# Designs tried in a protein design run: peptides against a protein of PDB entry 7RZF. Part 86

Target 1, 358 residues: chain A of PDB entry 7RZF
Amino acid sequence: PFQEEHLKQLYKIVPIKDIRNLYVTFPIPDLQKYYKSNPGHYLGHLIGHEGPGSLLSELKSKGWVNTLVGGQKEGARGFMFFIINVDLTEEGLLHVEDIILHMFQYIQKLRAEGPQEWVFQECKDLNAVAFRFKDKERPRGYTSKIAGILHYYPLEEVLTAEYLLEEFRPDLIEMVLDKLRPENVRVAIVSKSFEGKTDRTEEWYGTQYKQEAIPDEVIKKWQNADLNGKFKLPTKNEFIPTNFEILPLEKEATPYPALIKDTAMSKLWFKQDDKFFLPKACLNFEFFSPFAYVDPLHCNMAYLYLELLKDSLNEYAYAAELAGLSYDLQNTIYGMYLSVKGYNDKQPILLKKIIEKM
Target 2, 358 residues: chain A of PDB entry 7RZF as posed
Amino acid sequence: PFQEEHLKQLYKIVPIKDIRNLYVTFPIPDLQKYYKSNPGHYLGHLIGHEGPGSLLSELKSKGWVNTLVGGQKEGARGFMFFIINVDLTEEGLLHVEDIILHMFQYIQKLRAEGPQEWVFQELKDLNAVAFRFKDKERPRGYTSKIAGILHYYPLEEVLTAEYLLEEFRPDLIEMVLDKLRPENVRVAIVSKSFEGKTDRTEEWYGTQYKQEAIPDEVIKKWQNADLNGKFKLPTKNEFIPTNFEILPLEKEATPYPALIKDTAMSKLWFKQDDKFFLPKANLNFEFFSPFAYVDPLHSNMAYLYLELLKDSLNEYAYAAELAGLSYDLQNTIYGMYLSVKGYNDKQPILLKKIIEKM

## One batch from the design tools (peptide; made by RFdiffusion4, then SolubleMPNN)

Design b2_p13_6_s4 (from b2_p13_6, 8 letters changed)
Fold by OpenDDE base, seed 5:
Structure b2_p13_6_s4 (fold): chain B 358 residues (1-358), chain A 13 residues (1-13)
Amino acid sequence: as target 1 above (358 residues)
Amino acid sequence: MSKRGSFSRPREE
C-alpha cells in the first residue's frame, strides 16, 4: 500500500504517443469482498456519468476535457484504486488544478446528496440486463476468465458475481467516498509538453517522468471545494428496458423484409427475427429530400444540420447507450439515414426524442 | 471500445 509519503504527489509523464491525459488516483480498501454491493461501481457510475449536471458535462463545457472515466481499479493484493481519468484538451492541460477542483466539487456534491438507493437500483437493473443478454464469448477465453475469477468468488456465484448486485450498502459507498480526499490523491499528468523537463526514467519501459509534491496550498484549495451548483445527480434513466417479451414467430413470417405499408410518403418493410430470438430491434429510416445533394451549399447545410442534431441529442445518447440503445445519423446522397438499435422496449422513447429534436 | 464512464463495468467482450 502507498505510505503517506507517496500521497499528494504529482507525476509529469512524457508519453510516446501524442496524448494528454490526467489521472487522479486514490488508494482505497480492497472492495472485492463487497462485490454484491459494489460501492466502487456506484461511485464510478456517478463520477463517470456523461449526462446533464455531470462532472464531464461541466469540464467539457469549459473546453478542458474531452472524455472522462471514473471507477475502481485493481491494485496489488489487499488494496484497490479509485481513478478518475480524463482526456485533456490543450487548454485543459493549463487548467489541471481547476479540473481537479471540479472533481472534488462533484465528490462533495455526492457527499451532500448521500447514497441514493434508486441509483443503486439502476446499476442493478443495468447489470442484470447485461448478464441476461450477455453475448457468447469464445470458450477458451471464457473458461480462462472463469478459472481466474474462481480465486475471488464462490463457485456458486462465479458466473453472477461480476454482474448481479444484491445489496444496497450506503455505509460502504460512504466509506469509499471518504477515501476520495485531496490528502489521499496521486496525480499523473501525461503530456509531450514535459519532454526535456523530466528528471527520472522508469526502469522497465524507459518512460521519462518528473515527480513533485503537490503544494499544501493546492491541497487546501481542493479540501475547501465548495458545492458547485452546476453539478446535479443524473435523472432516472428512462431507457432501461423492463419488458423482454419475445413475440412468437408469425406463421407467415417471411425470410426477407416484407412491405407492410406503401403510401405516397412512406414505405415500411418489416422482418421478424427468426434467428436470434432476442428482445432487440433495428429501426432503420431513410429520409428523402430533393435538396440534400442538389449543390455543394445544400450538401454542407445538410451536414451541419446533422452535426447540430447529434449535438442536441448528446444529453440522451449516454443514458441510451447505458441501457443498450444506440442511434446513428448519417447524411446520404438522397437525404438522411437514421438507425435506432438495441432493446425494443424503450426504442419508441429514444425515437420520439430524436424526432422531437429534428 | 473504451467503455465510457466507469472502469467498474463488466467488459462486454
Scores: peptide ipSAE 0.028, ipTM 0.660, DockQ to the pose 0.269; fails the geometry check
Fold by OpenDDE base, seed 2:
Structure b2_p13_6_s4 (fold): chain B 358 residues (1-358), chain A 13 residues (1-13)
Amino acid sequence: as target 1 above (358 residues)
Amino acid sequence: MSKRGSFSRPREE
């Protein structure tokens, strides 16, 4: 177990690759026995959320962070870690203390709102979908994985234990949140900007690093993290599929796409799935515009339009991606291409959101 | 696929 001397430490690490990363790590109890409630997954879902009012959304708005991942990680026997990892911009590297302050403000927001059963239910539903429609793994890899997890789960549950949530445990969520405090933090900053400023070398990989105690004033600043009014819990994910019905194959099903609509303004081709029998669809739209590639100016305008459109959709794209939906937008020499893929049930919702932004 | 948001997500292959 980490002793008190191992807490409130800052590590400045020189990478081999040109990367800028921040790791904010908290020691937590072993949560393995609580796999049916998985409180670390609940917290990782919220802290790692990318929607409006999320930690990432605010840190991106400041230009400090590109990506964020939160969640539990296995430690040694009898303890785990909760880690918040961010990819830093050059500017973000100058604002690490403020980034961590925002992390504690978001954690404080989670404490103030308390555990939400609806969020647990969404996690449960998402994991159930992922389990039900899991792709076939390579037998050798799968067998090796299952053999490994047999040490952690009952034989009867070994296939489901990593996916199926059963119990809402607000007490365990609060218990983990109580460990996510400034007094328990370990910070690692990874940047080439620390080259020539390190005093230690890691024995196994030769990684250069410096270890410093985090000043008590900085710890106190993080302990006094206020409620930042920009932070909000996510809205309910409207893209989670609930209908998994597979329509029967039509008697006249063609092996190729059939033209089912032909008008002056639109053509529509349809092919029923005759191979996979999944509650999934692929919607592909080609939009034709005589202006899209008429000259270099229009070509660049069409490009910029799609980049702006993609940027405007980022918040919805995350919720859709969580629910197994994706979209793609591309410029073509004739205009634009849109693809919507994934579970068919909520594709119309995503499509509507895209069209409303166009 | 890179696990976005959470380390605890099942690996989608």
Scores: peptide ipSAE 0.025, ipTM 0.647, DockQ to the pose 0.249
Fold by OpenDDE base, seed 4:
Structure b2_p13_6_s4 (fold): chain B 358 residues (1-358), chain A 13 residues (1-13)
Amino acid sequence: as target 1 above (358 residues)
Amino acid sequence: MSKRGSFSRPREE
């Protein structure tokens, strides 16, 4: 376990690749025994959320961060880490202290709201769906993986332990949140901008780095992180599938898409799944407009329209993706292509939201 | 699947 001397440290690391990353790391207790409640996953889900009012949404709005990942990571025996990792923009590299302040503001928001059973339930449901409809893995890789995880889980639970949540443990969520404090932080900044500014070399890979103590004033600034009114808990994920019914194969099921609707304004082809028997669908829409590709101006306007449409749909994209839904929007020479894929149950909801933004 | 925004447990792949 890290001693106090290992806390409140800043590492400036020179990468081989041109990358800009920030790692904000907190030592936490070993949570392995709590795999049925998985409080680290709960916190990782919220801290790593990409929806409106999320940490990432705010950091993106400032132009400081491209991506964010939050969650638990294995340590040595008897301890783990909680890590918030962000991909930094060039501007974000100049605002690392403020980025970390926003992290603590979001963590403070989580403390103020307290553990939410509905969020746990969503995590449970999402993981249950992921388990139930898990793709077939290559036998060799799968067996090796299972053999590895047998060190961590009972034999009877080895297949389910990584997926199935059983117990809402607000006490454990609070316990982990209590470790996510400025006094318990380790910061690593990875950037080529530190080249020639390092004083240490890592023994194994020759990685150049500098270690510095984080100033007490900066720690105090983070300790005094206020409730930033821009941070909100996510809304309930309306895209989580609840119906997994597989309809029986129709008697007139064709091996190819059949034309089931033909009108002056629309043609509809349908093919039932006769192969996979999954509660999934692929909805593909081709929109025709005589104006979409008539000249370079209209072509560029159609492009800009889709970029704006995609941007307007970002609020739903993450929640849909978590729920195993995806969409795609493309310009065509005839107009526009829309695809909606994934679990069929909530596809109408996603489709409706897309059409309402069009 | 590694959920976006969250560290999945290390899939020892």
Scores: peptide ipSAE 0.029, ipTM 0.637, DockQ to the pose 0.253
Fold by OpenDDE base, seed 1:
Structure b2_p13_6_s4 (fold): chain B 358 residues (1-358), chain A 13 residues (1-13)
Amino acid sequence: as target 1 above (358 residues)
Amino acid sequence: MSKRGSFSRPREE
């Protein structure tokens, strides 16, 4: 257990690899017994969200952070950590105090809004889908994993406990949020820029580091984190599948794609799934343009167009990915390729949004 | 599934 002397500490760590990372760590109670409500997953979903008004969206807009991961991590028996980890840019390495201020502003927004049952329901639905349509794992790895988690879950629930949410517990969400405070923080900055500036070596791996107390003035700045009006809760995820009906195999179903539409402007090929019987589809579109590859200028314009299109779709990409939908956009020598894959139920919604941005 | 943006529990590899 971390005592008060272990809190409000800054670690400057020299990595072997050229990486720039920030770890903001909070000691929290052991949440293992609350797996049916999983308040740490609820908070990790919101803090780690990548949509508009998210913590990551704001930090990216400033050029300080590339990626963000938030969630619970196992500690020792009887306690856990909540960790916010970011991949830092070179500029972000200079703004670590401000990055952490934004983290506390987002956490303050979560306190002000309070626990949202609809967010819990989305987490429940997403996890239920992930459980129901889980791919087959390698038997050896799966058996080892199940054997390990038998120490944490009842035998009857061991297969479901990591996935199925049962109880909305706003009290537990608030309890965890109350631990995400500046007075309860441990900060680690990982960068090669600390080479030759360290005074300690870690005993087991020989990792060079420096430990410093975070100044009380900095802690006080983070404690006084206001509500930043740029931070918002995510919108409802419209891509979560609700229909899982599998249509019966047609009597005349061919093992190969059949041409079902042939026109001067379009050809459509269709193949029903005869192997997997999943509520999933793969939509592939090839767009032909005589201008796409006519010269270097048009080729570069077609490339820039797709990069701008992808950028304009970023607001939907994360929500679609969470719901088990993906898209891909590629330049070809003949024009453009679009692929949409995943659960078939909400593919038309994603496809419509892509076409409306084209 | 390691959800993007969330720590998955360590899968024992």
Scores: peptide ipSAE 0.029, ipTM 0.610, DockQ to the pose 0.243

Design b2_p13_7_s1 (from b2_p13_7, 9 letters changed)
Fold by OpenDDE base, seed 3:
Structure b2_p13_7_s1 (fold): chain B 358 residues (1-358), chain A 13 residues (1-13)
Amino acid sequence: as target 1 above (358 residues)
Amino acid sequence: MPRPGRGERTVDD
């Protein structure tokens, strides 16, 4: 367990690689016994969310952060950590105090809204889908994994305990949220900009660092984090599949894609799954344009168009990815390629959103 | 464990 002397500390770390990272770490109780409710997963899901009104969405809008990862991490025996990690822009490196303020504003929003049973239900449903359609693990690896987790779970639950949520425990969510406070924070900033500004060397890897106490004024600013009206809970995830029907193999099913539509403007190929028997589909679209690769200018414009399109879809794509849907957009020498993959039930919704943004 | 979203940290990371 961290002693009080290890809290409210700032570490400035020199990386070997040219990276800019911020780690905001909170010591939390061991949550392993609460696997049926998994309050750390609930909070990690929300804090790490990338949809509209998320912590990441706001920090990206300011140009301070590229990526965000939030969630529980194992510690030593009898304690865990909750860590919020962000990839910093050059500008974000100048605004670390403000970034952390926004983290506490988001945490304060979660306190103000309280635990949401519908969010728990979405996590439960997502995990149930993941469990039902999980890939076959390698037998040796799987057996070793199961043998390891038998120390933590009853034999009857050992196969399901890591996936199936059973209990909504708002009290445990609030308990973990109560540990996510400025007085319990450890901050690490990783940047080459600290080169030649360090006074300590780590014994194991020779990592250069400086340790500083976070000023009480800064801690107070974070403690007084107000409700930022830009932060909102995610909307309900519309991409969660509910229909898992597998259609019977058609009598006319070919072992290769068959041309089922041929028009002046489009060709459609179809192949039914004859091997996996999953409620999944792959939709692939190739768009042809004589302008896409006519000259370097058009090529660059087509590239920029897809990058902007991907950026505009990022918030929706996250919710889709959580639900086991993915999309891909690529430039081709003839135009563009779009792929939508995953559970077939909600693919039309994702496809429609992509096309509406095009 | 199910693979969390890219914004969610895994326990093993």
Scores: peptide ipSAE 0.228, ipTM 0.859, DockQ to the pose 0.255
Fold by OpenDDE base, seed 1:
Structure b2_p13_7_s1 (fold): chain B 358 residues (1-358), chain A 13 residues (1-13)
Amino acid sequence: as target 1 above (358 residues)
Amino acid sequence: MPRPGRGERTVDD
C-alpha cells in the first residue's frame, strides 16, 4: 500500500513516443474476493462511459481529451488501483488541473445518485450474453487460462466467475467510491514538453521524470468539487439483446447469397447462416451516387459528411458496442458503404438511428 | 472476462 508520503504526488514523465497522457490513480483494496458483485466493474463502466452526460463527453466538448479509460487494475498482492487515463490534446495538457476537477465532479455525481441496481442489472445482462455466446477459445490457451484463475475462484465457479454477476452490493460500490478522493490521488502526466525539465531517471527503463507534491490549495479545490449539471448517469442501454431465437434452416437455403429483390432502385441478397447458428446478423448496404466521386471537391465533401456522421453517432454507437452491435461507414468509388453487425435482435434500432442521422 | 467498453479498463491492461 502507498504510504501517505506517496499520495498527492504529481509525476511529469518524458515519453519515448510523441504522446500526451494523463493518469489519475487511486489505491483501492483488493476486490478479487468480491467477483460476484464486481464493484470495480460497476464504477469502471460508469466512469469510462462514452454516452451523453459522461465524463468523456464533457472533456471532449472542451477539446481537452480524445479518449478516456477508467477502471480497476491489479497492483501488488493485497491491493489494486483504480485508474482514470486520458489521451490529452495540446490544449488539454494546459488544463490538467481542470480535467481532474471534472473527474472529481463526476465522482461526486456518482456519490449523489448512489448505487443504481438497474446499472448493475445491465452489467449482469451484458456479461451473461458475453458468456453465453463467447467464441470457442483455442483449447491450449483456454486450459492455461483456467489453470491460472483456479487460484482465485472455486472449481465449481471457475468457468463463470469472470462473467456472471450474482449480487448487487451497494455497500461495496460506496466503499470503492470512498477511495476515489483527492487525498488518495497519484497523478502522472506523460508529455515530451517535459524534456529538459526532469531531475530524476527511473532505474529500470531510464525514463526521465520529475516528482512534485500537489499543492494543498489544488487538493482543496478538488475536495470541494461541486455537482456539475452537465454530468448525468447513462440512459438504459436499449441495445441489450433479449431475443436469442435461431430460426430453422430453410429447406431451400442456398450456400451463397440469393437475389430476393430486384428493382430499378434496389437489389437485395440474402443468405441464411448455415455454419455458426448464432443469433447474429450482418446487414450490408451499398449506396450508389453519381456525385460521390465526380471530382476532388465532391470526394472531400463525401468524406467530410461521413466523418461528421460518425462523430454524431459516437455516443449512441458506444451503447451499441457494449451490447455487441457495431456499425461501419466507408466512402466508396460509387458512393458509400454501411455495415451493421452483431446480435440481430436490436439491429433495427441501431439501423434506424443511423438512417435518421443521414 | 467479457470485453469491457472502450472506456472501461481491463484488469489485464
Scores: peptide ipSAE 0.218, ipTM 0.854, DockQ to the pose 0.250
Fold by OpenDDE base, seed 2:
Structure b2_p13_7_s1 (fold): chain B 358 residues (1-358), chain A 13 residues (1-13)
Amino acid sequence: as target 1 above (358 residues)
Amino acid sequence: MPRPGRGERTVDD
């Protein structure tokens, strides 16, 4: 475990690549024995969420962050880390203290709301779906993986332990959340802007860095993080599939898409799955417009339209992606292409949301 | 482990 001298430290790191990253790291207990409740996954799911009222949504609205990843990481023997990592904008690099303040405001929101059983249930359901419909692994790699995890799990659970949540443990969620405090923080900022401002070199990679203690005033500022009213828990994920029925193969099923609707305004082709037998579908729509590619101006307007549409869908798309749904929007020479893929059960919901934004 | 959402860190990262 880190001692007090290892906490409240700031590292300024010079990267080889032109990247701007912030790592906010907390030492946490080893959570391996709590795999049935997986409190680190619960917190990672919420802190890493991208929906309305999420940490990322607010930091994006400020123009400070492009991406956010939150969750547990393996450490040395007997401890783990919880890490919040963000990709910084140029502006965000100037606001690192405020970004971290927002992280602690979100964490404070999680404390104020307390552990939510419905969120745990969503995680459980998502993991169960992922387990049930996981792709076949390569036998050699899978056997080696199973042999490795036999050290951590009972033989009877070794196939399911990484996926199936069994126990809602609010006490363990609170225990981990109690470790996510300013007094326990280690901050690393990665930017080329620190070139020529470092005083140390890392032994293994030759990485130049500077280590500084975080000022007590900054720690106190983060300790006094208020409830930011912009932060909200995610809404229930409406995209989680519940119907996994495989419809029987029709006697007239064709090996190729059949034209099942032909009108002046639309054609529809359908092919039933005869190979995979998964509760998944691919919906593909091509929209034709005589204006989409008539000239360079219209082409650029159509491009901009789709980029804006994708941006407007981003918060909803995250919940769909968690549930194994995806969409794609592309410009074509004739107009626009839309694809919706994944579990068929909730595809109509995603499709409706896309069309409502169009 | 199941594939977490893009905003969630994996244990192996």
Scores: peptide ipSAE 0.209, ipTM 0.849, DockQ to the pose 0.254
Fold by OpenDDE base, seed 4:
Structure b2_p13_7_s1 (fold): chain B 358 residues (1-358), chain A 13 residues (1-13)
Amino acid sequence: as target 1 above (358 residues)
Amino acid sequence: MPRPGRGERTVDD
């Protein structure tokens, strides 16, 4: 565990690559023994969420952050870290204090709402789906992985321990959340803008850095983080599959896609899965427009349209991705291609949301 | 562990 002297520290780090990153790190207790409740996963799920009212959504709306990752990380024996990491824009690099304030506002929102059993249940359900439909690993890799995790889990649980949540422990969620305080923070900013402004060199890799104490006034500002009304808990994930029924193979099933609908405005091909027998589908749509590729202007407008559409779908796409659904949108010489892939149960919901945004 | 969401850190990261 860090001593008090290691807390409330700011590290300015010079990267080799042209990257701008912020790491907000909190020392936390070792949570390994709590794998059945996994309070770090609960908090990582919420803090790392990308839906409406999420930390990322707000930081993106300000133009300060491109990506966000939140969650637990292994430390040395007997402690872990909780880390919120963001990819900074050039503007975001100027607003690091305010970005961290927003992090503490979101954390304060989590304190105000308290632990939510329905969020835990979603995590449980998602993990159960992932466990049930996990791909077959290569035997050698799998055995080596299992041998490694046998140090952490009972033999009887070693196959399930990483996946199956069993216990809702609001007390443990609150315990971890109580460690996510300004007085317990370590901040690292990674940017080439610190070149020539460092006074230390890291021993192992020669990384140049500067260490500074975070001013008490800044710590107090973060301690007094108010409830930002823009922050909300995610809505229930409507994309979590619940129906895993595999329909019987039709007697007339062809090994290739069959044309099942032919109209002046649409053609539909269908092929039933005859190989994998998974509750998954691939929906592929090709849209034809005589205007999409008629000239360079229309081509660029079609490109811009899809980029804006993808950006507008990001919040929904995240919840869908968590639930094992994905989409793809591409320009074609004839118009547009849309693909929806994953568990079949909630694909119509995702498809509807995509079409409603189009 | 199951693949966490894009915004969620894995324990091994």
Scores: peptide ipSAE 0.224, ipTM 0.857, DockQ to the pose 0.254

